Peptides against a protein of PDB entry 5HOI. Designs and how they scored, part 8

Target 1, 351 residues: chain A of PDB entry 5HOI
Amino acid sequence: FRYMPFSPAGTPFGFTDRRYLTMNEVGYVSTVKNSEQYSITVSFFDVGRFREYHFEDLFGYDLCFLNEKGTLFGQSKTGQIQYRPHDSIHSNWTKIIPLQAGERITSVAATPVRVIVGTSLGYFRSFNQFGVPFAVEKTSPIVALTAQNYRVFSVHYSQFHGLSYSLSELGTSSKRYYKRECPLPMSLPNINSDMKKDANLDYYNFNPMGIKSLFFSSYGDPCIFGSDNTLLLLSKWRSPEESKWLPILDSNMEIWKMSGGKETTDIHVWPLALAYDTLNCILVKGKHIWPEFPLPLPSEMEIRMPVFVKSKLLEENKAILNKKNEIGADTEAEEGEEDKEIQIPVSMAAE

## One batch from the design tools (peptide; made by RFdiffusion4, then SolubleMPNN)

Design b1_p27_7_s4 (from b1_p27_7, 18 letters changed)
Fold by OpenDDE base, seed 2:
Order: sequence, then structure tokens, then C-alpha cells
Structure b1_p27_7_s4 (fold): chain B 351 residues (1-351), chain A 27 residues (1-27)
Amino acid sequence: as target 1 above (351 residues)
Amino acid sequence: AAAEAAAERAKRRAERRAKLKELVNAK
């Protein structure tokens, strides 16, 4: 196991000179290798609200977090971080995070009011938006961070306990925990079954936890999207005893339904954000499970708890087809059994 | 308003399904 730098919806280089450092509902940050330097571009989906900007990166930033006010960059090995406001009126700032021998920054997050740095040794460092430090806390090793306003969702990894999560609020004087290192019921990537495809191995080497993204919903609920392509939402987190993870979307099942029940191995959901009842995502077609260049336009997918089993839907549809054949409805031609679009009942289709 | 919002959601769903079918069928 190796601690890798994590950014929300970040992509690997693969065999290319380009990757996305991060992407979300605000936009996407790309980096291009250019000899010994990198060219970083910060692009936005709302081109009327924000102007795209670029800069030369001499440090090789491998961590990124984009919000509505600025972009946080980090270098996992050197401990350098940079915050770049989108507005040119506000100054950029840089800071070096002190790292111990073998310690790496594993994740960074930024809100309009907080900057958070998490490390492979479990150092949780908090700052204001100007890089003024608040506190340093020792936690279990941090593998992923996201933040909204004053709230932080952190994912931790232990070799003995697997994945855990914390949900905290970073006030002015103190950190409050709603959840502290509670078990995270997310499936880890299965190396033996899923890694037979080179593209999956490349992604696993980039992101061993298989966390494609994590974010807060528009309602302020922690969300995580793992390698199983299931969106988990933390419900009732304000009530510690009632709090539970809800599988609010099986994206593989939804792709299968939307395709008319065709088995697709080359269509992938890449998560951006959860807005109300819709997952904002990139629909990726190809060998790689991540978006390439140019970035496809975002798509929306409605959230739905996976109540239906695919096998049962296939059996029910076969039973309907057999009943139609028994009723002597005309032998419309032998279009091969494979091309018969499974009539998913409209009630079962993602309405 | 609620009926219009439901119709707009249904339209967006149909457009997403069409786009996904195009993606599936594009070789």
C-alpha cells in the first residue's frame, strides 16, 4: 500500500502528457507536462461567472481543490501549498507545510473561509483563507478531504481497521466533531477481479482507495463515490445514533437501465457533485474509466436507491416476452435476441 | 409551476437517455 495524493475527481496521466488535477460543479483544473514544468489551467463550467486562467507550475502540483472563490494547490512530497483566488484583486499566497521524513500531504481542501491539509501520518492542519494557521491535530492517516463552509469530511485509513470517516466543524476557537473516525462502509477496489484490465490497474496505482470523489451535497450532507460506482450519502449526521450511509445511486444499474438493459463495459460515470436529487457527472465512453481531453459536457443522473436486482428485471422481461409470444402477437422478424431493447417498465426506468 | 418543473425534468431525462443511447451506439 502507498499513500497517493488525492484530489476530488482527479484523473491520472495514463500514457498522456495531460490530466485533470480536480473537477467538481464549479469547473475543472488541468495540468499539462511541458518539459521540466507544468502548465496549469483553471477552467469553469459557468463561463459567464468566471474567467479561465492559466499559469506555469515549476513545483509539479499533484493536489488540487477548486471552490467558488479560488483554487488550492499542493505538492505532496515538498509540502508546498498555494492558494490562488479567482479574483485578481485578492493576492495569491504560498506556504510550506512542515513534513516529517516519509510524510506526504495526501489531500487538501479549501472553502471561502478555511484551508485544510491532511497527511499520511494523520496530521490535520487547519488555516483560514489567508493561510493563517489555527491548529494542528493528530488523527489516523488521512487519505481524502473535502470541505464546505466550516465543515470538513475526512476519510482515514488504517491497515488494521480499513476506512473510517470524520465529520467536523472548524469554528473560530474550536473543532467540533459530529463523527470521529467512524467506520466507512465503502468497498475497496478488488485487485483480483477488477485489475485484469490495464486501465483499471493504472487507475488503482493512481488511487488505491478507489475514491473517485467526495463532496458535500447541496443540503450539506457528506457524499462519497467509490470504485463500486455507488454514491453513498451520510444521512442524519446531526443525530449520531440515527446517522447512516444511504446508497442513493448505483450508477452501473442506472447506465444499464438507460441503455435499455444492454451490458455496457465502456460507459462510465465520473462524479462531480450532488445538487438536490441529481448527481452532476461526466459520462465517459472509452477504455479509461476517467474523462480524457477534451472534457465532455456534464450530465445529470437522478438519485435512486437500488431497490431492483438486475437478474430479477431480466427474468421479468423474459417472462413478459414469453407471454407476448404465447398471445400470438405477430412474428415481427428475427431481430436477434441480443438487440431486443429490454422494455424496462417506465416506473423502473430512472424517472 | 410544479407541473412545468416536472415536465422540464422529464425532458432533461429524455435528453440524457438519448445522449446515453448515442454514446452506447457510437462505435
Scores: peptide ipSAE 0.021, ipTM 0.577, DockQ to the pose 0.469; fails the geometry check
Fold by OpenDDE base, seed 3:
Structure b1_p27_7_s4 (fold): chain B 351 residues (1-351), chain A 27 residues (1-27)
Amino acid sequence: as target 1 above (351 residues)
Amino acid sequence: AAAEAAAERAKRRAERRAKLKELVNAK
């Protein structure tokens, strides 16, 4: 196992010279290889609010976090981080995070008020938006971070205990835990079944945890989107005994519904953010499960608890078709059973 | 028409927000 640098919704290079370092509801950060350097572009979905900018990266930033006020960059091996405000009035700052031998920065997060750095040895480093340090804490190895305002959602990995998570608040004087290294019931990538496709192996090598993204919802609930394409939301996290992970969206089921009940292998959901009751996402068409260039326009997918099973819908549709055939309705018999569009009840269709 | 459409969108958003809050708070 190797700790890899993680950024929310980051994509691998694959066979290309370019990738997305991160993307969310604010925008997307791309990097292009240019000989021994990289060119980074920070792009925004709201072009009226923000102006796209670019710069030359001599360090090879492999970590990124985008927020409404700026972009945090990190280099996993050297420990260099850079914060770039979107507003030119505020100065950029650079810092080197001290790393032990073999230690890597595994994830970075930034809010308008906090910068967080997590490492493969479980060092949790907190800073203000100006790079002034608050604290260093030793935790279990950190594999992913996200943050909203003063709150931090961290994912940890142990070979013995698997995935765990923490939810903390970085106040002015102290760190508060709402959850501390609790079990995370997320499915890990299945190396034996999923690695039959070269594209899946490339993605696994880039992201061995299969965490496509993690974010806070618009309500401030931790969300995670794993390799199983299920969106998990942490409910009732303020009440330790009542807190639970809710599978609020099976994106494979929603794609199946959107395709008229056809098994599609070329459409993929790439998560950006959860806004109220809709997953903001990129619908990716192609061989790769991640978006390529140019980036498609974001789509919205309504969240639904996966209560209905495909098999029941197929059985119900077969029963309806059999009844129509008994009534002598001319259903064109020439399209194979696999090509017939499944009538999904309007109550279950994605709007 | 535009004001009614905006009001209906606001109502649907409030209803969806209530339903999401129920889902998140469901035992």
Scores: peptide ipSAE 0.009, ipTM 0.375, DockQ to the pose 0.052
Fold by OpenDDE base, seed 1:
Structure b1_p27_7_s4 (fold): chain B 351 residues (1-351), chain A 27 residues (1-27)
Amino acid sequence: as target 1 above (351 residues)
Amino acid sequence: AAAEAAAERAKRRAERRAKLKELVNAK
C-alpha cells in the first residue's frame, strides 16, 4: 500500500495535462501542468459571490481544500502549505510542515477558523486561519480529512485494522472527540474485480482508498462517498452508543432508476456536497468515473435509503408484462426487452 | 403549502429524470 495525497473530489491527470485538485459546493480548483510549473485556477459556482482567480504554482501543489473564505494548498512531499483568501483584503500565508523521512502530508482541510494537516505517520496538526499552531497529536495514519467550522472528520488507515474514523471539535483550548478511531464500515476498492478497466487502475493509483469525497452535510453530519458509489452519513454522533452509518444514497441504484431500469456503464456520480435532502454532484458521462474538462454543471440527486432490490423490480415488471400479454392487450411497441421502461413504484417517487 | 412543496418536488424530480434520460440516450 502507498499513501497518496487526498483532496475532496480531486481527480487524476489521466492522459491529460490538467486535473481538479478539489471540488465541492463552493467551486472547483484546477491545475494545468506547464513544463516544471503548474497554473492553478480557483473557480466558483456562484460567480456573483466570488471572483475566479489564478496563479502560477512553482511548488507542485497536490493537496487542496476549498471553503467559502479561501483555498488551502499543500505539497505532500515537501510539507509546504499555502492559504489563499478569496478576498484580497486578507494576506496569503505560507508554512512548511516538518516531515520525517518518508512522511507525507496525506490530507489538508480548512474552515474559516481552522487549518488541519494530516500525515502518513498520523501526525494531526491544527492551526487557526492565520497559520498559528494550536497542537500536534499523534494518531493512526491519516488518509483523508474534512472540516466544517470547528469540527474535523478524519479517516485513518492501518494495515492491521483497516479503515477507521474520528470526529473531533477543535475548540480554543482543547480538542474534544465525539468519535476516536472507530471502525469505518466502508469497503475498499477490490483490485481484482475493479481493475479490469484501465481507467479504474489509473484512479486506484491516484486514490487507493477509493474515497471519492468526504464532507459535512448542511446539518453538520459527517458524510463519505466511497468506490461503491454509496453515500454514507454518520447519524446520532453526539450519542456514542446510538451513532450509526446510514447508507442514505446508492447512486448506482438512482442512475438505474432514472434511466428507466437500463444498465448504464458510462454514467457516473461525482459527489460535491450534501445540502439538506439532496446530494450536489456532477453527472459524468464517459470512460472515466471522474469529471473531465470543461466541468459539467452540478446536478442534484435526492437522498434515499436503498430499500429496493433491482431483482425484485425486474421480476415484478416481468410479471406485469406477462399478465398484459395474457390479456391480449396489443401493446404493439416491440421495444426490445432491454428498452422497456421499468415502472418505478410510486412509493419511490413520493418521498 | 405542503401540497405546493410536494408539487415543486415532483417537478424537480421529473426535470432531473428527463435530464438524465437525455444524458443516457445521447450517444
Scores: peptide ipSAE 0.021, ipTM 0.565, DockQ to the pose 0.523; fails the geometry check
Fold by OpenDDE base, seed 4:
Structure b1_p27_7_s4 (fold): chain B 351 residues (1-351), chain A 27 residues (1-27)
Amino acid sequence: as target 1 above (351 residues)
Amino acid sequence: AAAEAAAERAKRRAERRAKLKELVNAK
């Protein structure tokens, strides 16, 4: 297994000179290759609140985290990190994270009050927003990080135990764990089934865990969106015994519903954030499961527990169609059974 | 009809937000 640099909703270069380093509800960070350098652009969805800015990157930043106050960049191999406030009042700062031989920064996160660096050897490094270090902790290998305020959601990987997660709070004096290296019930990418498309192999090589994004909800709950396109939310994390992952959205099922029950292979959900009861996402149409350039406008998808099975909905619709035919309602033409728009009950339809 | 359906959706969203908030805040 190879540890790869992870950023929330980051995209691969593919066959292009450009990619998104990260994206969320605040905006998106892009990088463009230009010979031996990169041009980075930090763009925002709320253009009234923030101004887009760009800079030349001589280091080849492959890690990024965007928040409402600034952008954190990292270089996985060199250990360089840079924090850039969005305002011109606060200064940029750069730091080198000491790395052992073969160690990589695997993920970075930043809030208005904390900067977090995780590594392939499981070093968890915490800083304030000015790059002043708090602590270094040794954990299981870190593969992904996100943070909100003082809280950190970390995903860990072990070859023996698979995926685990931690939920911690970084106070001024100490780190508190709400969850510490607990099993994460997320499906890993299936190389044999999913790799039939070259685009899936390219994405797997970029992100072998298949974690498209992780974030905190607007309520402060850890969320993760895996390769199975299911949004998991950690419920009741304050009660250790009652804590559970809830599959709050099957995005493949919601796409199927939105298409009127058509099997679509070219529409993909790219997660940004969870705001209340809606997943903020990019709907991607095309060969690649990730957004290309230009970035489409964000869409909202209502969260729903996957209570309904496609097969039952198909059977119910067949039963309704058969009843309509028995009642002598005009048999408009026998267009092929496969292309008939399935009338999804309004209670089940993506709102 | 469309306005009533939108109002009912808004009500269901508010109820789901309340339930989600209760589920999140339930010890």
Scores: peptide ipSAE 0.012, ipTM 0.370, DockQ to the pose 0.068

## One batch from the design tools (peptide; made by RFdiffusion4, then SolubleMPNN)

Design b1_p28_6_s2
Fold by OpenDDE base, seed 4:
Structure b1_p28_6_s2 (fold): chain B 351 residues (1-351), chain A 28 residues (1-28)
Amino acid sequence: as target 1 above (351 residues)
Amino acid sequence: SSLLEEGKKLLRELRAKRPRPAKKVVLD
């Protein structure tokens, strides 16, 4: 196994000279290879609130985290990090994270008040927004980080125990755990079934954990979107005994419904954020499961508990169509190509 | 409560707090 640099909703280069370093509800960060250097662009969805900016990257940043106040960059091998405020009034800062031989920065996160660095050896380093260090903690190997305000959601990997997660709050004086290295019930990418397509192998080599994104909801609940295209939300995390992962969206099932019950292999959900009861996402059309260039506009997908069975929905829809045809026998209803959206039974559509 | 009932409760609570209708996702 190789620890790869993780950034939320980051994309591989594939066969191109460009990729997204990260994307979320705020915007997207792209990098383009220019011979020995990179050109980075920080773009925003709210063009009225933020101005796009660019810079030359001589370090080859492979880690990124975007928030409403700035962008954190990291170089996984050298340990360099840079924070760039979106507002030019605030100065950029750069720091070198000390790395041991073979250690990599595996993930970085930034909020308006905290910067977090996680490593392949499980060093968890915390800073304020100005790069002043708070603490260094040794955990299990960190593979992904996200943060909101003072809260950090970390994913850990052990060769023996698989995936675990922590949820912590980085106060001024101490780190509090709500969850500490608890089992994460997320499926790892299946190399044997899914890697039959070259595009899936390229993505696996980029992200062997299959974590497409990791974020906090608008209400501060930890969310994870894995290779199975299921959105998991950590419910009741304030109550250690009651806390559980809820599957709140099967995006493959939602695509299947929207496609009129057709199996599609060219439409993919790329997660950005959870806003209320809607997954903010990019609908990716094409061969790759990740967005290419230009970036499509974000879509809103309503979250739904994955309680539907495809066979039952197809049977129920056939029964509804047959009843409509039995009632409609007296009206020459033109065969308008009514969008064959699979009607969810009203009793389950409200759920 | 079942996992399902807890999930459904959470989704109802999230939906009730939504400030605007969701944008319809179109696959076309």
Scores: peptide ipSAE 0.324, ipTM 0.848, DockQ to the pose 0.787
Fold by OpenDDE base, seed 2:
Structure b1_p28_6_s2 (fold): chain B 351 residues (1-351), chain A 28 residues (1-28)
Amino acid sequence: as target 1 above (351 residues)
Amino acid sequence: SSLLEEGKKLLRELRAKRPRPAKKVVLD
């Protein structure tokens, strides 16, 4: 297994000179390779609230985290990190994270009040927004991080135990755990089934955990979106005994319903954030499961518990269509109904 | 199931707090 640098919703270069370092509900960070240097652009969805900016990257930043106040960059091999406030009033700062031989920064996260660095050896480093260190903790190897305010959601990997997660709060003087290295019930990418398409192999080499993104919801619940295109939400995390992962969206099932029950292989959901009961996402069309350039406008997908069976939905929709046809609805309505979104029967929505 | 009821409850609570209608996803 190889630890790769992870950033939320980051994309590979593929066969191009450009990629997204990260994207979320705030915006997207792109990098373009120009000879031996990179040009980084920080773009925003709310162009009235934020001004796009760019800079030359001489370090080759491969880690990124965007928030409403700034962007954190990291270089996985050298241990260099840079925080760039969006407001020019606040100074940029740079720091080198000490790395052992073979250690890599695997993920970085930033909030307006905290900076977090996770490594392939399980070093968890916390800082304030000015790069002043709070603590260094040794955990299981960190593969992904996200943070909101003082809370951190970390994903860990062990070759023997698979994926685990922690949920912690970084106070000024103490770290509190709500969850500490608990099993994460997320499926890893299946090399034998998923690698039949070259595009899937390229993505697997970039992100072998298949974690497309992880974020906190608008209500501060940890969310993760894996290679199975299922959105998991950690419910009741304040009560250790009651806490559970809820599958709140199967995006493949939603795309299937929206396609009139046709199996599509060229439409992909790319997760950005969970805002209330809607997944903010990019709908990706084409061969690659990740967005290319230019970035499409974000879409809002309503979350729904994946309780429906495709066969039953198809049988019920056929039975509804057959009943309409028996009632003598005009023939011009038939061709226009095949391309309609499969409606969930009210009976099944109430169960 | 207890998981389904909890999930449905959560989704109802999230929907009730939504400040605007969701934008319909259009598959062009």
Scores: peptide ipSAE 0.323, ipTM 0.849, DockQ to the pose 0.821; fails the geometry check
Fold by OpenDDE base, seed 3:
Structure b1_p28_6_s2 (fold): chain B 351 residues (1-351), chain A 28 residues (1-28)
Amino acid sequence: as target 1 above (351 residues)
Amino acid sequence: SSLLEEGKKLLRELRAKRPRPAKKVVLD
């Protein structure tokens, strides 16, 4: 296993000179390699609320986190971080994070009130939005971070115990844990099955945990989207005994339904955020499971519990079509566009 | 309640709080 820099919905370079450092519901950050330097662009989906900006990156930032107030950048090897407010009122700041020999920054997160840095040795560093340090804690090795307001969702990795997670709140005086290094029931990428395609190997080398994105929902629930293309939501996290991971979307099943029950290998869901009951995502068409350039417009996928079996849905749809053909032999019913969407029978939606 | 009923309840609560209809995803 190798610790790699993680950013939410970040993409590899692949065979190109460009990649997305991060993307979410606010926007997307791209970097283009220009000889020994990079050009970074911070773009927004709400072009009326924010102005796109760019700058030259001489450091080779490989970590990024975008929020509604600014962008945090990090360099995993050197320990350099930079915060850039989107407004011109607040100043940019730069800081060096002290790293031990072989230590890497593995993830960074920023909210309007907190900056968080996680490392491959489990150093958790917290700052305010101005880069003033609050605390340094040593945890299990951090592989991913996200944050909303004062809350931090961290994913940890152990070679012996696999994935764990923590949910914490960074108050003014202290860190509170709601969950501390609890088992994370997420499937890791299967190297033997999934790596038969070169494009999957490139993505695995970029992100060996297969965590496509990590975010908080619009209601402040921790969400994770893994290599299995399942969206997990942490329910009841305020009650430690009641807390559970809910699979709330199988995106492969949704793409299969939307394709009229056809197996597709060229359509992929790339997660951005969970807004109410909709996954904000990019629908990626092509060989790569990640979005290329230009970025497609975001889509809204309704979340659904993955309770349906493909074989049963195909049998029921055949039975409905056969009944329609038996009835429709007597009525010249208009050529209504056959909604190619596999209708879920109301009986199965009520169970 | 089953995990499924809790999940379905959560989804109903999330849907009921949605300020607008979901955009239909079209695979153009």
Scores: peptide ipSAE 0.319, ipTM 0.844, DockQ to the pose 0.777; fails the geometry check
Fold by OpenDDE base, seed 1:
Structure b1_p28_6_s2 (fold): chain B 351 residues (1-351), chain A 28 residues (1-28)
Amino acid sequence: as target 1 above (351 residues)
Amino acid sequence: SSLLEEGKKLLRELRAKRPRPAKKVVLD
């Protein structure tokens, strides 16, 4: 196992000279390899609110976090980080994070008020938005970070215990834990079953944890989207004993419903954010499970508890079609291949 | 409450706060 740099919804290079460093509801950050250097572009979905910008990267930034106020970059091996405000009012700043021999920055996060750096040795470093340090804490090895306002969601890895998570608040004087290194009920990628396609091996080598993204919802609930394409939400995290991971979307099941119950292997959900009851995502068409260039427009997928059984839905749809054919014998309905979206039973659509 | 009832409650609360209808996802 090797610790790889993680960024939310980041993509591998694959067979190309370009990739997405990160993407979310705000926008997307791309990098293009040009000989010995990289060209980075920070693009936004709301082009009326933000101006796209680019710069030359001589360091080879492999970590990124985008928010509404700026972009944080990091270099996993050298420990260099850079914060770039989107507005010209605030200056860019650069800092070197001290790394031990073999230590890597594994993830970075930034909010308008905090910068967080996590490492393969479990060093958790916190800063303000100007790069002033608050604290250094030693935790279990950090593999992923996200942050919203003062809250941080961290994912940790142990060879003995697998995945764990922490939820903390970075106040002015102290770090508060809501959850501290609790078990994370997310499945790791299965090397033997999933690697039948070269594209899955390339993605596994880029992201061996299979965490496609993690974010806070619009209501400040921690969310994670794994290799199983299930969206997990941490419910009731304010009450430590009542806190639960809820599977709120099986994206493979939703794609299967939208395809009329056809098994599709060329459509993939790429998670960006959870806005209310909708997953903001990219629908990826093709061989790779990640978006290529140009980036498709974001889609909104309604979240639904994964309580449906495929066989039962197919039986219910067959029964509905048979009843329609018994009533509709007189209308020559042209056999257009209407993409007959599997009718969700009205009782479950209202719940 | 069951995990399902907690999930259904959360979904109802999230839906009730949605400021606009969701965009229909179409698979072409």
Scores: peptide ipSAE 0.323, ipTM 0.848, DockQ to the pose 0.805

